# Designs tried in a protein design run: peptides against a protein of PDB entry 4HTP. Part 79

Target 1, 231 residues: chain A of PDB entry 4HTP
Amino acid sequence: SQTVASHVPFADLCSTLERIQKSKGRAEKIRHFREFLDSWRKFHDALHKNHKDVTDSFYPAMRLILPQLERERMAYGIKETMLAKLYIELLNLPRDGKDALKLLNYRTPTGTHGDAGDFAMIAYFVLKPRCLQKGSLTIQQVNDLLDSIASNNSAKRKDLIKKSLLQLITQSSALEQKWLIRMIIKDLKLGVSQQTIFSVFHNDAAELHNVTTDLEKVCRQLHDPSVGLSD

## One batch from the design tools (peptide; made by RFdiffusion4, then SolubleMPNN)

Design b2_p16_2_s1 (from b2_p16_2, 8 letters changed)
Fold by OpenDDE base, seed 5:
Structure b2_p16_2_s1 (fold): chain B 231 residues (1-231), chain A 16 residues (1-16)
Amino acid sequence: as target 1 above (231 residues)
Amino acid sequence: SEVEQRFQELIAEIEA
C-alpha cells in the first residue's frame, strides 16, 4: 500500500529539522514543525482521497523526530565509536590524520566550531566536502534500513548491519547523515520538548501517549487534528 | 519554503 513516507524525501525532513535547530525562539521552532506537519497531512489527504480506511499516518516521521520514544524497533547497537571507525574506513581517512582523529576523539574540544561532544556535527564537517550534495532516500526507505539494522543487531549479524549502514551513508548528503546519526543515537538536540512536539501534533497526543506509550497508535488515532479522543 | 513547494508538487502529481 502507498504511504506518504514512501514519497517524502528524507532530505526534506532533515531540512526541516535543521531549520528547527537553527531557530532561536520556541515560536519559530514550532512554526517550522507545524508547516511540515500540515504539508504532510495535506498530502495524505490527496494520496488517500479514495481510501477511507487506511493505516497510514505521521508515524514514520514521528518516530524519527522522537526516536527516544521508539518501542517497535529494537536497539541498533550502534555507538559513536562504531560510526567513527566506519567513516574512517569508508572515506579512506588516514588514521593519524586530522579528520580521523576528530571523529575518534569527538569528546575532546579540538575544533574551532565548539562542537565538542557532538559527534553528528563533527561528522558533518568531515563529510561535507566528501559526500553527495543531495540524497536519494525517502523516509520509508530510511525506516526500512533502520529496521534492518535493528533486526540484524538482534540476530548478531554484524555484516548485514554494516551493509545497511553503508546504504544509508552512500545515499545521503552530509546534512542528512548528521540528522541520521542523531536519530540513531536518539538525541536530535532540536531545542523543543517532547511535550511541545505532541502539542503541535494534536491537543490530545500527550495524554494518549502517556496512557499507551504507543507512538504509532498516537499518530493513527489522532491523525486528524480536529478529532479528539472522546469523539 | 522549498519543502512546502515539493509537497505541493507531489500533490499536483497525484491530482494530475
Scores: peptide ipSAE 0.663, ipTM 0.959, DockQ to the pose 0.916
Fold by OpenDDE base, seed 2:
Structure b2_p16_2_s1 (fold): chain B 231 residues (1-231), chain A 16 residues (1-16)
Amino acid sequence: as target 1 above (231 residues)
Amino acid sequence: SEVEQRFQELIAEIEA
């Protein structure tokens, strides 16, 4: 079935997240998120104009924005060290070279940027001059690949995990990979709280999530901001 | 924003 996520480029979500992160004030951060959400809902209405009973919702995006609340997808089994090694291999970086060492020792200050401890930022600067300028993945495709990674991790299929990671990496820009890494590691560093995200999404979202702990249910049941939990 | 513009384009494509 047609979904909003199958039409929205992953790059557009990443651009929105980047704007949120770069914004200094809470109000500006909220504005960027609200604009994306409103656009999503408008497109949803257009896409499903002739279909009143659909299960499509903001969930595909929300689960990437709040990855720490993911309950449907099992653990990826991926840490920064694994990604570092993968990038060194994929980019054919000299093992004793500057960039390889930056990735492996991402927690150590290099003096160039104040990004010590933020693997995604370290990776971004290594990737920026080496990867494609524009990604090709939709939000749906990213979620499909992440589902594959989680499933294969559960099945102990390391080869297939690597395959899916390579697909993600080779089809993503440096900026997209920065955010993808943060989604996998489950730390977006947006500078806005979970409560703020829920409050912007729907007035009853935080309450429903506190009761159900089901992010998909929250997104589906509270898809319409004008329809309350008690309605 | 450019993202908003792309959403508008997507909507326009569906409505055409």
Scores: peptide ipSAE 0.668, ipTM 0.960, DockQ to the pose 0.914
Fold by OpenDDE base, seed 4:
Structure b2_p16_2_s1 (fold): chain B 231 residues (1-231), chain A 16 residues (1-16)
Amino acid sequence: as target 1 above (231 residues)
Amino acid sequence: SEVEQRFQELIAEIEA
């Protein structure tokens, strides 16, 4: 069945996350998230206008925004070092070159951007002059590829993991890859707490999640902000 | 925002 996530560009989620990260105050961060969420819900209502009983929800986006709460998808088995090596190979970077060393030694301060320890940011600057300017993936497609990675990791099929990663990378801008990396590593650095995200999503979201630990259930049951847990 | 505008466009496409 058709989902909201199948229509929403991954780039738009990344753009929203970028705005949240760059915002200084909590209120501004919340505003950006709320605007995206409200837009999502409006589109959902339009898309499913004639179908009242759908399983579609904000879950495809929420699981990327709060990747540390992922329970459905198994572990990716991907670390920064693996990604570094992959990028060096993919971009044909000299192993002893500046950019390769930046990726491999991402914990060591090397530049003026203050990105030490943030692999995604380091990768971003390496990728920016080398990658396409606009990605082509939807949120659903990203999740499908991430599902593939997790499945193949469980099956210990490293070659297929690489294949899916390459598909993600080759169809993503540098900015999208920055956020994708953070999603995979499960550290978005948004500057807002999990509690804040839940509170914006629904007043009862934190409570329901605390009981169920099921992010999809939270998103489905509390899809309508006006309908409470007890309703 | 540009993102919001794209959502509006998506909605418009469905409603047309």
Scores: peptide ipSAE 0.667, ipTM 0.960, DockQ to the pose 0.919
Fold by OpenDDE base, seed 3:
Structure b2_p16_2_s1 (fold): chain B 231 residues (1-231), chain A 16 residues (1-16)
Amino acid sequence: as target 1 above (231 residues)
Amino acid sequence: SEVEQRFQELIAEIEA
């Protein structure tokens, strides 16, 4: 059966995350997240109006928003240094050039943006003039590729990991890659706490997660904001 | 927002 995630562009999630990050104050950050979530739920209802017992939920998006809580897929085995090397190769950057050095030495301030220590931001500025303006991946496709990476990491198939990474990169804008990197590294820097995300999603979400540590279960059981744990 | 608008378009397509 079709899922909401199979219809929602990854770019739209990234745009939402960007708005959240740029917003000042908790209230405005919450508003942006709530807008996306409400839209998702409305689309879910429309998509599944004739099918009541579906397993589809917000989980495909939630696991990207709270990647540190991921428990279904195994570790990616990817660090900033690996990504730096990959980008240098893919973009054919001179190894001794400014951009290559920025990626490799991302912890050291190299400009006026104050992006030291944030590899994703460094990558963004390198990628912006070199990448597609619009990506083509859905949220489901991104998760499928991430699943592939994790599986192949477990199987020690480095060549297949690279293949999946290249597919992600070549089908993503610079902004999408910024957020994808943060998802892989598991640090989104949204400026809003995990507790806040859960509280906006559902009043009982934090409690259920504390007990189960199962993000999919949280999203599925608490899909309806009006239905509580005790119901 | 543009994102919200796209969701509305997707819904409209299903309901048509």
Scores: peptide ipSAE 0.659, ipTM 0.958, DockQ to the pose 0.927

Design b2_p16_2_s2 (from b2_p16_2, 8 letters changed)
Fold by OpenDDE base, seed 3:
Structure b2_p16_2_s2 (fold): chain B 231 residues (1-231), chain A 16 residues (1-16)
Amino acid sequence: as target 1 above (231 residues)
Amino acid sequence: SEVEKRFEELIKEIEE
């Protein structure tokens, strides 16, 4: 069946997240998130105009925006060091070269950007001159690949984990990979709280999540901002 | 925004 996530480019989510991160004020951050959410809901209504009671919701995007609340997908088993080694191999970086060392020693300040401890930012600058300018993945495809990684991690299939990671990397821009890394590590650094994200999504979202701890249920039950929990 | 414009284009394609 058709889903909104199967039509929305992952790049568009990443661009939105980038705008949120760069915004200084809470109000501006909220505006960017609201604009994306409203667009999503409008597209949902158009896509499902002739089909009532669909299970499609904002969940595919929400689980990437709030990855620390993920409960359906198992652990990826991926850390910064693993990604660093993968990038060094994939990009054929000299192991004793500046870029390889930056990735491996991401916690040590080495550059003018002051991005010490933020692996995703360090990776971004290494990737920017070396990868595609525009990615080709939809939000659905990204989630499918992440599901594959988690499943294969549980099954201890390291070869298949690497395969899925390579597919993500080779089909993503540097900016998309920056955000993908943050999603995998579960730290987006948006500068806006979980409570704020929920409040913008729906007035009852925080309450429902506190009770159920089920992000998909929150997104499905509170898909319509005008329909409350008690309705 | 460009993102919003792309959403509008997607909606238009479905409605046609």
Scores: peptide ipSAE 0.654, ipTM 0.954, DockQ to the pose 0.925
Fold by OpenDDE base, seed 1:
Order: C-alpha cells, then sequence, then structure tokens
Structure b2_p16_2_s2 (fold): chain B 231 residues (1-231), chain A 16 residues (1-16)
C-alpha cells in the first residue's frame, strides 16, 4: 500500500528540521513544524482520497522527529565512535589527519565552529565538501534501512549493519547525514520540547502518549487535528 | 517554502 512516507523525500524532512533548529524563537520553530505537518496531512488526504480505512499516518516522520520515543525497532547499537570510524574508512581520511581527528575527538574543540560535543555538526563539516548535494532517499526508505540496522544489531550481524549504514550514507547529502546521525543518536537538538511537538500535532497527543506510550497509535488516532480522543 | 511547493507538486501528480 502507498504511504505518504514513500513519497516524501528525506531531504525535505531534514530541510524542515534545519529550519527549526536555526530559528531563534519558539513561534518560528513551531511555524516550520506546523507547515510541514499541514503539508503532510494535505498530501495524505489526496493520496488516500478513495480509501477510507488506512493505517497510514504521520508516524514515519514522527518517529524520526522524536526518536527517543521509538518503541517499535530495537536499539541500533551505534555510537559516535563507530560512525567516526566508518566515515574515516568510507572517505579514506588519513588517520592522523585533521578531519579524522575531529571525528574521533568530537568532544574536544579543535576548530573555529565551536561545535564541541556535537558529533553530527562535526561530521557535517567534514562531509560537506565530499558528499552529494542532494540525497535520493524517501522517509520510508530511511525507516526501512533503520529497521534493518536494528534487526541486524539484534542478530549481531555487524557486517550487515555496516552495509545498511553505507547505503544510508552514500545516498544522503551532508545535511541529511547530519540529521540522520542525530536521529540514530536520538538527540535532534531542535530547541523545542517534546510537549511542544505533540501540542502542534494535536491537542490530545501528549495525553494519549502518556497513557499508551505508543507513538504510532498517537499518530493514527489523532491524525485529524479536528477529531479529539473523546470523539 | 520549497518543501511546501514540492508537497503541492506531489498532490498534483496524484490528482492527475
Amino acid sequence: as target 1 above (231 residues)
Amino acid sequence: SEVEKRFEELIKEIEE
């Protein structure tokens, strides 16, 4: 079955997240998220116009925006150090070179950007001159690859984890990889709270999540902002 | 935004 996530480029989600992060005010951050969400809902209505009973929802995007609430897929088993080593290998960076050292010692400020402790930002600057300008992955494809990583981690198949990671990396821009890293590490640094995200999504979202702890149920049951829990 | 425009394009493609 067709889903909204199968049509929406991952790049567009990342672009939205980037705008949210760069926005200084709460209101502006909310606006960017709301605009993306509204567009998603409109597309959903168009895509499923002739299908009344669909399970499709904002969940594929929401689970990437709020990765700390992910309960469906198991742990990735991926840390910054693993990613650093992977990038060094993939990009053929000299091990004693500046860029390799930046990735490995991401917690220590070594550059002018002041991004100490933010591995994703350090990776971004290393990747920016070396990666494709535009990625090719949809949100669904990203989730599929992340599912694969989690599954292979559970199965202790490190080689297959690497394969899936390479697929993600080779098909993503530097900006997309920045956000992908943050999704994997489960720290987006958007500057907005979980509560704010839920409030923008639906007035009853926080309450339903508190009861069910099921992000997919929240997204499905509260897909329509005009229909409440008591409806 | 460019993202919104792309969504609109996707909608148009489905409606065609």
Scores: peptide ipSAE 0.663, ipTM 0.955, DockQ to the pose 0.905
Fold by OpenDDE base, seed 4:
Structure b2_p16_2_s2 (fold): chain B 231 residues (1-231), chain A 16 residues (1-16)
Amino acid sequence: as target 1 above (231 residues)
Amino acid sequence: SEVEKRFEELIKEIEE
């Protein structure tokens, strides 16, 4: 079935997140998120114009924006150290080289960027000169790959986890990988609260989530900002 | 924004 997520490039979500992160004021952060959300909803209406009662919603994006609220997908079993080792291998970095050490010792980097403790940012700068400039994945494809990772983690199939990670990495820009890492680690560092995200999404979103803890249900039931929880 | 423009393009593609 057709979904909005199958059409929206993952790069566009990442660009939006990047803008949110770089924005200093709360109002500006909210604006960037709202613009993306409104565009999503508009596209949804167009895509599903002739189909009523679809289950498609903002959920595919929301679960990446608020990854700490993920309940459908099982744990990835991925830590920063695993990613560091993977990148060292993938990029064929000298183990005792500067870039490898940056990735492994991300908590105390000696670089000029001041990204101590932010593995994703450290990875970004290592990746930027070494990876594709433009990614090719849709939001749906990213979620499919993340589902695969979680499933394979549950099955303790490390080789298949690596395979899916490599597919994500090789089809993503440095910027996309920065955000992908943050999604996997479940810390986006947007500078805006969960409550704010929910409030922008729908006035009743926080309440419904507090009761159900079901992010998909929140996105589906409150897809229309003009339709309340009690309607 | 450029993202918004791309969404508009996607909408146009569906409408064609």
Scores: peptide ipSAE 0.661, ipTM 0.955, DockQ to the pose 0.896
Fold by OpenDDE base, seed 5:
Structure b2_p16_2_s2 (fold): chain B 231 residues (1-231), chain A 16 residues (1-16)
Amino acid sequence: as target 1 above (231 residues)
Amino acid sequence: SEVEKRFEELIKEIEE
């Protein structure tokens, strides 16, 4: 069965997240999210026009937007230090070089951007001159790779974790990797609360999530904003 | 937005 996520570029989600982050006002942040969501729902309706009772929903995107609420995947077992080492290796950065040190000492960077403590931002600037301009991954593909990472972490297969990470990295732009890092670390720094995201998604979303703690159920049952939980 | 335009393009492709 086809899914919306199999058609939507990961880059488009990242662009939306970037806009949300850069927006100063709450209203503008909400607008960007709503526009993406509305577009998603519209595409869903078109894609599934002749198919009723599909299980497809906004869940593939929502679980990346609210990664702290992930319950289907086990822990990735990935921290900033691991990513730093991976990037140093992948990019063949001199260990004592400026960029390697920025990644390793991200809490106390020597750079001019003032991004102390934000590993994703530091990584972005290191990656920007070294990565492809546009990624090729869909949201579905990103989720598949993240599933692989979580599964292999549970199985203690570090080599396979690295393999999946490398696939993510080599097929992503610097901007996409910035957001991917934040998704893995589970801190997007969007400047909007979880409650706000749920409220925009559906009026009953927060309530349903509070009861079920199942993000997929929330996305599926409340896919239609006009159909309430009690309907 | 450019993202919205791409969604519209995807929809158009399905409807063709």
Scores: peptide ipSAE 0.657, ipTM 0.954, DockQ to the pose 0.916

Design b2_p16_2_s3 (from b2_p16_2, 6 letters changed)
Fold by OpenDDE base, seed 4:
Order: structure tokens, then sequence, then C-alpha cells
Structure b2_p16_2_s3 (fold): chain B 231 residues (1-231), chain A 16 residues (1-16)
């Protein structure tokens, strides 16, 4: 069946996240998130105009925005060191070269950007001159690939994990990869709290999540901001 | 925003 996530480019989510991150104040951060969410809901209504009781919701995006709350897919088994090695291989970086060392020693400040400890930012600058300018993945496709990675990790199929990661990487811009990395590592550094995200999504979202710990249920039951838990 | 405009385009495509 058709989903909103199957139509929305992953790049658009990443652009929104980038705006949120760059915004200085809470109000501005909230505005960017709200605008994306409202657009999503409008598209949902249009897409499902003639179909009642669909299971489609904001969940595909929400689980990428709040990856630490992911409970459906199991652990990826991916750490920064693994990604560093993968990028070195993929980009054919000299192992003792500057860029390779930046990736491997991302915790040590080496530059003026102040990105020490943020692997995603280090990767971004390495990738920017080397990767596609425009990605081709939808949010659904990203989630499908992440599902594959988690499944293969559970099955201890490292080669297949690599395959899925390569598919993600080769179809993503540097900016998209920055955010993808943060989603995998489960640290977006948006500068807004989980509570704020829930509050913007729905007044009852935090409460429902506290009870159920089910992010999909939260997104589905509280899809309509005008319909509360008691309704 | 550009993102919002793209959403509007997607909606328009559905309604066409």
Amino acid sequence: as target 1 above (231 residues)
Amino acid sequence: SAVEERFEKLIAELEA
C-alpha cells in the first residue's frame, strides 16, 4: 500500500534536521519541525483521501528523528570505527592519509571546526568533495535498508550488512550521510529534547509513549493533532 | 520552505 514515506525524499528530512540543528533558539527549532510535520500530515490526507483506517503515520520519520526510541528493529551493530573503516575502503583513502586518520581518530580535535567527537561531522567533510550532490532515497527506502542491516546483524551476516550500508552510502549525498550516521549511532544532536519533539507532534504524545514505549502506536493513535487519547 | 514546496508539488500530483 501507498505510504507517505514512500514519496518523501530522505533528503528533505535531512534538510529539515539540518535547519533544526543550525537554529539557535528553541522556538525556531520547533518551527522547522512543525513545518515538516504539518506538510507530512497534509500529504497524508491527500494520499489517503479515499481510504479510511490506514495504518500509515508519521512513524517512518519519527523513528529516524528519535532513533534512541527505536524498539521495532534490533541493534545495527554498527559503531563509528566500523563506519570509518568502511569509508576508508569505499573512498579508497590512503590508510595513513589525513582523511583516513581523521575518520579513525575522530575523537581527537585536528581541525578548526570544533567537531571533535562528532563522527558524523568528520565524515561529512571527508565525503563532501567525494560524494553525490543529490541523493535518491525515500524515507521508506532508508528504513527498509536499516531494517535489512538490523536483520543481518541479528543473523551475524557481516557481508550483507556491508552490502546494505554501501547501498545507503552510494545513494546519499554527504549531508544525507551525515544525518544517516547520526541516526545509526542514535545521536542527532538537534538541540531539542525528546519531550519537545513529542509536544510538537501531539499534546498527548509524551504521555502515551511513557505508558506504551511504542513509537509506532504513538504516531498512529495520535496522528490527528485534534484527536486526543480520550477520544 | 523548499521542503514545503516539494510537499505541495507531491499533493498536486496526486490530485491531477
Scores: peptide ipSAE 0.601, ipTM 0.948, DockQ to the pose 0.912
Fold by OpenDDE base, seed 2:
Structure b2_p16_2_s3 (fold): chain B 231 residues (1-231), chain A 16 residues (1-16)
Amino acid sequence: as target 1 above (231 residues)
Amino acid sequence: SAVEERFEKLIAELEA
């Protein structure tokens, strides 16, 4: 069965997240999220026009936007230091070079950007001049690879974890990788609360999540913003 | 936005 996530580029989600992050006002942040969500729902309706009982929902995107609420995947077992080492290897950075040291010492950067403690931003600037301009992954593919990472972490297959990470990295732009890192580390720094995201998604979303703690169920049952829990 | 335009294009492709 086809899903919306199998058609939507991961780059488009990342672009939306970037707009949200850069927006100063709450209203602007909400607008960017709403625009993406509305577009998603519209595409869903078109894709599933003749199929009323589909399980497809906003869940594939929502679980990346609210990664702290992820309950389906187990732990990735990935930290900043692991990613730093991977990038040094992949980009063939001199180990004692400036860029390698930036990645390894991301908590105390000497640069002018003020990105202390934000590994994703440090990585972004290292990657920007070195990576492709446009990624090729869909949201579905990203989720599949993340599923693989979690599964292989559980199985203690470090080699396969690395393989999946490399697939993600080599098919992503610097901007996409910035957000991918934040998704893996589970800190998006959007400046919008979980409650706000739920509120924009559906009036009953926060309540349903509080009861079920099931993000997929929330996305599926409340897919239509005009249909409430009691309907 | 560019993202919205791409969604519209995707929808158009489905309906073609």
Scores: peptide ipSAE 0.604, ipTM 0.949, DockQ to the pose 0.855
Fold by OpenDDE base, seed 3:
Structure b2_p16_2_s3 (fold): chain B 231 residues (1-231), chain A 16 residues (1-16)
Amino acid sequence: as target 1 above (231 residues)
Amino acid sequence: SAVEERFEKLIAELEA
């Protein structure tokens, strides 16, 4: 079955997240999120116009926006150090060179950007001159690859984990990889709270999540902002 | 926005 996530480029989610992060105030951050969400819902209605009982929802995007709340997918087993080593290998960076050392020692400030401790930002600047300008992955494809990583981590198949990671990064721009890294590490640094995200999504979202701890149920049951929990 | 425009394009393609 077709899903909204199968049509929406991952780049568009990343662009939205970038706008949210760069926005100074809460209101502006909310506006950017609402714009994306409203567009998603509108597309959903069009896509499923002739199919009234679908399970499709905002969940594929929401689980990337709030990765700390992921409960369906098992742990990735991926940390910054692993990613650093992978990038050094993939980009053929000299191991004693500046860029390799930036990635490995990301907690120590080495530049003027003040990105110490933010691995994703450090990676971004290393990747920007070396990667595709535009990615090709949809949100669904990203989630499929992340599912593969989690599954293979559980199965202790490190080689297959690497394969899926390579598919992700070779089909992604530097900006997309910045956000992908943050999704994997589970820290987006958006500057807006989980409660705010839920509040914008649906008035009852926080309550339902508190009861169920099931992000998919929240997205599915509260897909329509005008239909509440008691309805 | 560019994102909104792309969504509108996708919708238009579905309805064509």
Scores: peptide ipSAE 0.597, ipTM 0.948, DockQ to the pose 0.924
Fold by OpenDDE base, seed 5:
Structure b2_p16_2_s3 (fold): chain B 231 residues (1-231), chain A 16 residues (1-16)
Amino acid sequence: as target 1 above (231 residues)
Amino acid sequence: SAVEERFEKLIAELEA
């Protein structure tokens, strides 16, 4: 079946997240999220114009924006050290070189940039001069690959995990990889709370999530911002 | 925004 996520580039979500992170005020952060959400809903209505009662919703994007609330996908089994080693291998970085050491020792302060402890930012600067300028993955494809990683982690298939990671990396820009890493580690550092995200999505979203703890149900049942939980 | 413009293009493609 057709989904909005199968049409929306992952790059567009990442660009939105980048704008949110760079915005200083709460109001500006909310504006960027709202613009993306409104565009998504508008496209949904067009895509499903002749098909009522579809299961498609904002869930594919929401689960990447609030990855700590993920309950459908099992653990990835991926840590920063694993990613560091993978990047060193993939990019053929000298083991004792500056960039390799930055990735491996990402917790150590490097100058005045304040990126210490943020592996995603360290990776971004290493990747920026080496990766594609534009990625090719849709939001659905990213979720499919993440599903594969989680499934193969459960099955202890390390080779297949690596395969899916390589596909993610080779088809993503440095900026997309920065956000992908944060999604995997489950810390986006947006500067906006979960409650704010829910409030912008729907007035009843926080309440429904508190009861069900099911992010997909929240996105499906409250897809229309004008239709309340009690309606 | 550029993102909004791309969404509009996607919608236009559906309606063409």
Scores: peptide ipSAE 0.601, ipTM 0.948, DockQ to the pose 0.911

